# Designs tried in a protein design run: peptides against a protein of PDB entry 3PUK. Part 135

Target 1, 227 residues: chain A of PDB entry 3PUK
Amino acid sequence: ERGLKSVVWRKIKTAVFDDCRKEGEWKIMLLDEFTTKLLSSCCKMTDLLEEGITVIENIYKNREPVRQMKALYFISPTPKSVDCFLRDFGSKSEKKYKAAYIYFTDFCPDSLFNKIKASCSKSIRRCKEINISFIPQESQVYTLDVPDAFYYCYSPDPSNASRKEVVMEAMAEQIVTVCATLDENPGVRYKSKPLDNASKLAQLVEKKLEDYYKIDEKGLIKGKTQS

## One batch from the design tools (peptide; made by RFdiffusion4, then SolubleMPNN)

Design b2_p17_4_s1 (from b2_p17_4, 8 letters changed)
Fold by OpenDDE base, seed 3:
Structure b2_p17_4_s1 (fold): chain B 227 residues (1-227), chain A 17 residues (1-17)
Amino acid sequence: as target 1 above (227 residues)
Amino acid sequence: SLEEQYKKLQEFNKELE
């Protein structure tokens, strides 16, 4: 059995690096907070060099222009990361790099996508969404990136009910991305606790898994697999 | 160098933790 880290790396290699690879070409790679953690969990710098990455940079920091090199942006679809990208390419006279390849770790909202198109579409050679919104820790363990999940899920305040639902939805979506990455349709199991969080999350995951495999890339309905 | 790049990545990760 292949560990989760190796599966995640294979997914990134095929979806990102192989997609924009050009023989003999080196790129600068821009990372944000999430993608830095993601790559550090599943690869080494030697792996990135083999994929044609010469330098990695933090997207949030001010950087010197390297106008002769193309840039690979592997970032989350957040306003903060998108705004940093727009600063790099928003002005015709002040482009930091020759061109951009953008790979989002999740679905990019239409509002952000439209903002990018309106300001710097001519600089973008590729824009793709990949579904990797989790961090592999161990061979069978992963963590979810959902802000304030613990607070809202266990809040006794009824006024937080709406936010709790949003958090639960986000968690369920990320779990489904793990299943998609592993090409698995697992039977969902949960242990009931004083709060109904586990039951609610299980229901959301089951529903999303069903929807995903009904409309998968191959148009096939997959049976439940052992996970 | 590869070593310098690796160090840079490690420092970046530490700043984010």
Scores: peptide ipSAE 0.012, ipTM 0.445, DockQ to the pose 0.019
Fold by OpenDDE base, seed 1:
Structure b2_p17_4_s1 (fold): chain B 227 residues (1-227), chain A 17 residues (1-17)
Amino acid sequence: as target 1 above (227 residues)
Amino acid sequence: SLEEQYKKLQEFNKELE
């Protein structure tokens, strides 16, 4: 059984494909670097076809207009991906597609969101954050998408201390998205090293989990689970 | 084909790693 991969796929299917699905309608799907890795880890092209995707395209590449088709953007909330989207819809006369559905993998900063609203709000039929910021490798193994994490976490330079904290915060946030996806509030296990990075990360994860479940939509308090 | 498109995207990701 493809444990974590199947859970991630089910989350994407429910949060993205079922959310924008129309019977008999095909869409073009635009992916960035992260979402290409994400989908490749948990689904096949045949699965995407079943969800009404006729063509997948890299958002960073130049593409020919297909003005009669709607586009599904499944992308990270980064300046690069957002800028590519804005190029597709920024001009009223030169829209690449009929309309856009946008699903961000994580929280979209207000600055980027406001930029989208100001330039192409009329072309957007849906904009949603789905909170999947990890890659499932195996049934119970995943990786995080935090650039330069290794460099900053293991840097002996005190000048990098602030950057290390930012990286650890980002890692902790992504781990919480895994827990949310699995609907779990796990006890955290770690191996301590001289720099005690694992202990610090564990504390950040625990704090964020408490905050997440305290303010969840259902107002439910969940106890610790095993994972 | 769609399968070929998907493979190209996978290859793209490998090049970025």
Scores: peptide ipSAE 0.014, ipTM 0.449, DockQ to the pose 0.020
Fold by OpenDDE base, seed 2:
Structure b2_p17_4_s1 (fold): chain B 227 residues (1-227), chain A 17 residues (1-17)
Amino acid sequence: as target 1 above (227 residues)
Amino acid sequence: SLEEQYKKLQEFNKELE
């Protein structure tokens, strides 16, 4: 399968499931809002079973402890998701699971990471960032997980200018994760409207792409590709 | 069951939409 969904699934399989796979070991997988949508868009429950996931749980819900099983947290690096994780492992006496594997969908801020280290370091077997912050819809179509992006980007209110910048940065970052996932360095194309949103976003994406490929482990700067 | 888990996942996704 050549679609974006299959590429995303392959990335998750390699970066998450293969990374923490142990023969004969089943895990509980904890998902948040974004990762639920992400997985639902690119895999089936049967696929997850094949990867050693026995149960999928919502990280935001109260859950019964399964102390004999390890937990795979596939979550966004948000305060909400991190706080839920910390509740599962923060108490030495009340750990919900045997151990944790944490895979963040994007860059985890130092503040959150430090909070995790301070509270749960002994329970964590893995903590990685996989850089998938988009939802695949079609072969080359995806959606971004940026709350209120439409509102802030198209708001004529000057008071929203600062928030608009934050949204643009977040969108640009997520687009870069798509490119990274697809192993592409695209020439950015956009339609200009009365608002310079598309142009600004394009510039941010280009800058972030440059930064990404400069620091790529392979040390290879890819030329621009079609996407 | 897998079916139940899948249903839960779908329900969760729906709630988040």
Scores: peptide ipSAE 0.013, ipTM 0.423, DockQ to the pose 0.020
Fold by OpenDDE base, seed 5:
Structure b2_p17_4_s1 (fold): chain B 227 residues (1-227), chain A 17 residues (1-17)
Amino acid sequence: as target 1 above (227 residues)
Amino acid sequence: SLEEQYKKLQEFNKELE
């Protein structure tokens, strides 16, 4: 399949599974709410087995220790997911797994990263940000995962203005990750609504795209492409 | 869903034990 789902899967395979793969080694994979949805949208359990994943577990649930196996954490950089990780490795006596490979779906704030370093650095074999913060629905359709986005964007209460800006920034970041995944620099198009939220979001996306491609990994500045 | 597939796999593995 040549659709967005296949591209997302290929990126995850390369950035996560190939990065930590060892011949003959099986891992337990820990997922949060977002990454469960993400993987469900672009792969099957059989695909994960082929990548050396024996079992998938929800990071939020209580789990029995499997101390002889390494764990692959594919999680969002949120306090909730990080706290669950810290519970797995925070105590020497309570380590649930042999070691951890951590792959964040987006930029991990320094506060969270420092918290991990301070408590669990010896247990971590790899920590990487892969920048996939969207859910592919169809070949050219994706869904953003920003909590309460609708509420804050359409709230008539002026007191929510600051939170609305934060939500729009988060949405813009997720859209940019789609573009980065597809290696495209699209022209942004939108339909204006009464609150002009679409225009504001479009401006944020355009600015972030410019910033991304100025300092991309390949050092290439791409012109606007068809979206 | 992935969760459903996982549950099915777990059940299958239990049957093989």
Scores: peptide ipSAE 0.012, ipTM 0.421, DockQ to the pose 0.018

Design b2_p17_4_s2 (from b2_p17_4, 8 letters changed)
Fold by OpenDDE base, seed 1:
Structure b2_p17_4_s2 (fold): chain B 227 residues (1-227), chain A 17 residues (1-17)
Amino acid sequence: as target 1 above (227 residues)
Amino acid sequence: SLEESYKKLKEFNEELK
């Protein structure tokens, strides 16, 4: 079963590929670690070819310039990925590609966004955040990409309390992206443990969901749904 | 916030046209 995978692919197709599609035009697509996993989970290379992608490149690797082709950057809003992008377009004489379309998987911090604007705005044709920060595994199963989440969530060390909160926030944000992708406002279920991490996470998710739907472009507040 | 992100990106993309 591929229910969630299909939904994720459909969202990417609409939000990314359809957004920058030009008939007869082929693009090079640049991926980072997360987006490589994401696309691998929900599509095949043949699917990407159908969307006008001729070659997939790793943004972290040194690449030869292909100045006659436009590049589609589908990347996470991290300093590492952004820095790699900036290297590709930071100098007029050293541009790797003809132009760039940038699609971030999540909210791009203002600091990174401002760096992009200041250095290479002339090379950018589109910049968008698509709000997908999870990996679909099965029809209704997904995984989160939060580094060291297990370590901090289950650490008995009080010194890690602040870091645990940060990790919980990150996980909650990613869960909200799943809900947004599925167009759901679910009632959250969890099993409590002695540390009650699941309860805390559930509360954060609920809060963030409320915030998300209140400020959604449609201006519609959805009631709680079963999921 | 989502609202702030939407605003900044909308403005930026208008400038890119």
Scores: peptide ipSAE 0.191, ipTM 0.803, DockQ to the pose 0.562
Fold by OpenDDE base, seed 4:
Structure b2_p17_4_s2 (fold): chain B 227 residues (1-227), chain A 17 residues (1-17)
Amino acid sequence: as target 1 above (227 residues)
Amino acid sequence: SLEESYKKLKEFNEELK
């Protein structure tokens, strides 16, 4: 059985690198905190070189312009990452790179998307969401990037209920990205806990899975599979 | 929604051509 890392890499290769690959063209790749961890977990620098990436840069850091090269932004759809992108291309006189290919790890909110369109559309060659919002650790094992998930999910304070729902939603979304990456529509299983968090999360996952597979890019409706 | 996301990105990418 292929490890999750290899599956994730294959997904990234297909969805990102193959999507923007041009023969003989090298790109600078911009990563944020999440995508740095993601790529580090499933590939080596040599792999990236083979995909036409000459150098990796941190999007959060000040960088010297390389105006003759196109940039591949593989970033999370967060205000911080998007703002950094906007700084790179927001001003005609201050463009860091020749053009940009943007690949978001998850759904980009309309607010951020519209902001990008309004300010940097002329510099963008491609914008895609690839829906990988997890870090593969080992075969069929992954970590979620949901801040304060533990705290809010298990908080005895009722005042945290709203935040708990947000966290649950985020977790469910990320689990769906795992399923999408693995091309599985699993039947959700869980162990009941005193706060019934697992049940709530399971329900959210099931709902999101249904929505995802009904309107996926391939137009396929998949039945539930055992996971 | 996913549908809305796909639509907006598809339209946007078409505009980028």
Scores: peptide ipSAE 0.222, ipTM 0.820, DockQ to the pose 0.665
Fold by OpenDDE base, seed 5:
Structure b2_p17_4_s2 (fold): chain B 227 residues (1-227), chain A 17 residues (1-17)
Amino acid sequence: as target 1 above (227 residues)
Amino acid sequence: SLEESYKKLKEFNEELK
């Protein structure tokens, strides 16, 4: 079965679990709001156990130290999630775990990345961006995590123009992550709207797709595919 | 941005070794 859920799971397995796997080693996995939803959508707890995860915990919650175990942080590159990580390993706090493997769901801003490097680099064994910023629902259906996207995209108020652009950019980025996950470079199609939002989004997606495949990790440039 | 990310992560992970 090659549904979107299975593809996403395979991507996570390869990019995250296989990347940090050590024989006989169990890890604690820390999740945030987004990655909790993501994993819940594409795997079971038994799957995580098979990948060497003993328990999953919410990064936002206060947790007891387990200093003998390494931690796998699968989190969004947000200030909130990063701050929680920093509290676990920061110089001002006792280390909660033996070491950390960090996997971001998207590009980590330089400001946050630099903050991590400056504070916790000695505790980190791996840091990677895996670029999965969507939730699979069905075989060909996914949801985007862009707050208030509907409101801003359909607002005719010029005062919301700046925020609308930010939202469009975020949506385009997440769509590109879907394409990357599916290893597709689709021709973008859209329906005309009164505010031309679909056209604008399509243009952003096309541009980002071109950029992604031009400089992707595999070094492959793909032509347009059907989607 | 992707290129920059690859560069910074590559450098960082090398430092982590």
Scores: peptide ipSAE 0.135, ipTM 0.772, DockQ to the pose 0.653
Fold by OpenDDE base, seed 3:
Structure b2_p17_4_s2 (fold): chain B 227 residues (1-227), chain A 17 residues (1-17)
Amino acid sequence: as target 1 above (227 residues)
Amino acid sequence: SLEESYKKLKEFNEELK
């Protein structure tokens, strides 16, 4: 079953494609490593064509300019992806595309955002964060994209405690994006042992869920659901 | 914060219009 995949696709369709859609207009879409995996997990190329995407390109690769077409950047808010975007529009004489629509999969740090604003603002038509930082696998299965999560979470070395906390925070954030995508505020359950990682992660998730729904776009505080 | 993120993006997009 593809329940979660369908939900994720609908979210992307609404938040990204519908947001920048212009009748009769085709765009080039730029993807990074994460968004390539994300879209591959929940849609087909035919679906993208229906949304006005003529071709998809890897943002990390050298690309020929197509100056008459607008570009849709669906990318993660990382220095690498942002730097590639900046290369596309950083020079007036070397702009690769007519204009850019940028959609980040997560919160873009102020440092990166300011860098974009300072150098490429005239080329940007839209910039939005959509908060999808997970890969749907099955109807109720997803994977997280947190580098070295296993290593730090299960490291017996106390010197890695700080990194472990950072990883836990990142994981919790991604889990919250799943809940937000599904419009759920679940009662968090976990199995403890051999380490207390699950308990700590659960606490972080609960806290972040509370914060998210408290200050969501609708200004609504939702109670816990039975999911 | 999430609230700050919404604010900055809203302001930025208004500037882009």
Scores: peptide ipSAE 0.161, ipTM 0.786, DockQ to the pose 0.574

Design b2_p17_4_s3 (from b2_p17_4, 8 letters changed)
Fold by OpenDDE base, seed 1:
Structure b2_p17_4_s3 (fold): chain B 227 residues (1-227), chain A 17 residues (1-17)
Amino acid sequence: as target 1 above (227 residues)
Amino acid sequence: SLKEQYEKLREFNKELE
């Protein structure tokens, strides 16, 4: 039993692969740094082959055109990843692939979304957010992908206060994606330290959980569950 | 807001279908 890894894989399978799957059709899958780690944590290459993926490519690398094949972009909503996508489809004469399916791991900022819509909409068959921004390590253990989180959270320098808030916001968002993936609205527990970081993070998570379930497709408000 | 972004994305997906 793979626990959290299995849950994450099932979520990706349903939200991404089943959503764009066509019988007998193979796709090229484009990954960025985060999604490479994510898939590596919860599946094998053989699993991806079974889902109709023939080749995995790094979105940041220069790639040869395969114009007869559709591309599945499973990427984070970052300027770097989006810019790479735009390079693939931004020119009508230089499209690398037949069409694109885009699945973002998190909410796409308006600026990036509008840029994609304006430039490449005709090449896109699907564009969705799947809200998975964490890495499962073990059955009940996961890690967050927030660069320099430790540095900013524990920095005694007041000049880093704004950066600390940004980091905590990102961490809270990723924790909420774990809860969403598990279909949970947990009570948040934390250990207190001399710094109020844990308490602040807990408050951010609680707020974001409330917001998430308010905008749920089913319009259901879940009460707090055991975690 | 995240809500507004999600609504925009939903609308976009409907246009693609």
Scores: peptide ipSAE 0.017, ipTM 0.479, DockQ to the pose 0.778
Fold by OpenDDE base, seed 4:
Structure b2_p17_4_s3 (fold): chain B 227 residues (1-227), chain A 17 residues (1-17)
Amino acid sequence: as target 1 above (227 residues)
Amino acid sequence: SLKEQYEKLREFNKELE
């Protein structure tokens, strides 16, 4: 069985690096917190070099312009990451790089798309979502990047109900990305006791899986699989 | 929705090409 790390790497290689690869061209890669963790979990620097990445930079940090090089942004669709991108390309006089390839790890909200379109469209060569919003830990183990998930999901405070829903949505999305990455449409199993959190999450996952496979690039609807 | 986001992405990419 192929380890999850290798599967994730292959997905990234295909969806990101192969997509923007040009022979003899080197790129600067910009990472955020999540994608730094993601790549560190499934590849080595040597792997990135082989894919034409010369330098990795943190998108959150102030960086010196390298105007002769194109930039590969592999980032999460968060306001923070997008804002950093916008700072790099928002002004013609302040463009840090020659052009940008943007690959989001998840679905990008319309609001962020609109910001990008309004400010930086001319600098962008690609903008895609690759739907990998999890960190592979072991062969078949992954972690979700949902802030305060545990706290809100298990909080007895009713005031956190709205936040709990948001967290569950985020978790469900990330689980779906795992399924998508593994090309599986699982039957969801859960323990319903003592809280209904698992049931709710399962329902969300099932719904999102259905939606995902209905709208996937291949238009393929898959049956239920065991996971 | 996921569908809406997908459509938006598709449209955006078409504009960039």
Scores: peptide ipSAE 0.018, ipTM 0.477, DockQ to the pose 0.775
Fold by OpenDDE base, seed 3:
Structure b2_p17_4_s3 (fold): chain B 227 residues (1-227), chain A 17 residues (1-17)
Amino acid sequence: as target 1 above (227 residues)
Amino acid sequence: SLKEQYEKLREFNKELE
């Protein structure tokens, strides 16, 4: 498959599964709402089995301890998901699993990161951000996961201006993750509308793309590509 | 900033290795 789904799967395989793989070792994988949708869009259970995942569990649900197994957390950097993780490892008596590998789908805020480090550092074997914050739908189509984006972007209420900026930033971040996944630095194009939403979003995307490639793992600035 | 976030991640992972 040459589509976006295949690209996303390959990225997850490389960034997550290959990163924590140990020969002969099985892990329990914990997913939240977003990552459940993400994996469902680009892989099958058989694929996960091949990657050493024996069971998939919902991080939001109460789960029985499996103390002999290591856990792979593939979750979004949200207070809700982080709190659930902390419940699994926050106390010695309440440890659900042997150890944890954590992979965030996006940048984890310092507040959450520090909270994890302070409470559960001894249980964590790996913590990485893989920057996949979109759902692949088709070969060249993706869906952004930004709640209430439409409402705030098109709200005529000036009281929503601050929230609109937050939403636009989140959207821009997700678009950048798509570009990163595709290994492209595109020239940003947009259709002008009565509202400056498209222009503002384009500016945010361009800025974030520049920042991303300046600090990429290779330390190289990529030129603009056609897209 | 993205740069700061990237740096903190690198440092954290180094400590875990």
Scores: peptide ipSAE 0.017, ipTM 0.478, DockQ to the pose 0.742
Fold by OpenDDE base, seed 2:
Structure b2_p17_4_s3 (fold): chain B 227 residues (1-227), chain A 17 residues (1-17)
Amino acid sequence: as target 1 above (227 residues)
Amino acid sequence: SLKEQYEKLREFNKELE
């Protein structure tokens, strides 16, 4: 049984690197905070070199233009990351790179998608969602990247209820990406006491799993699997 | 919906190909 790290790497290799690979072509890869952690957890720099990545750059930092090279953006679908991308390609005269391949780690909101489409569509060669929004820690252990999740989920303050829901939605989405990556439709198990957070999260996950498999291009609806 | 978003993205990718 392959560890989660290897599964994640294989998914990234197939969904990202193989998708945009051209013989003899090197790319600059732009990462955000999450994808930096993600790649660091499941690969080495040598692996990236083998996939045609010459340099990895932080999307949030000021970078020198490399106009002759194409850029691979492996980023989260967040306003911050998208804005950084848009700055790289927003000006016709000052494009930092030759073209862009964009791979989002999760579902891209319509607002962000439309913004990209409206401003930079001609510079984009690919724009895909790969649905990996978790960090593999061990063979069957992963962490979610949801800021302040603990605080909001366990806050007794009713004023945080709306934020708690947002956090749970984000968590559920990331859990679904794990399931998708592992090609599983698990029966969700949880411990509910003392709070109902686990139950609510489970319901959200189940709903999102259903939606995911309904729209799966393979047309495969899987039954419940052991998890 | 997520489905609608996915479909839009898929269509966009087809246009880019």
Scores: peptide ipSAE 0.020, ipTM 0.479, DockQ to the pose 0.749

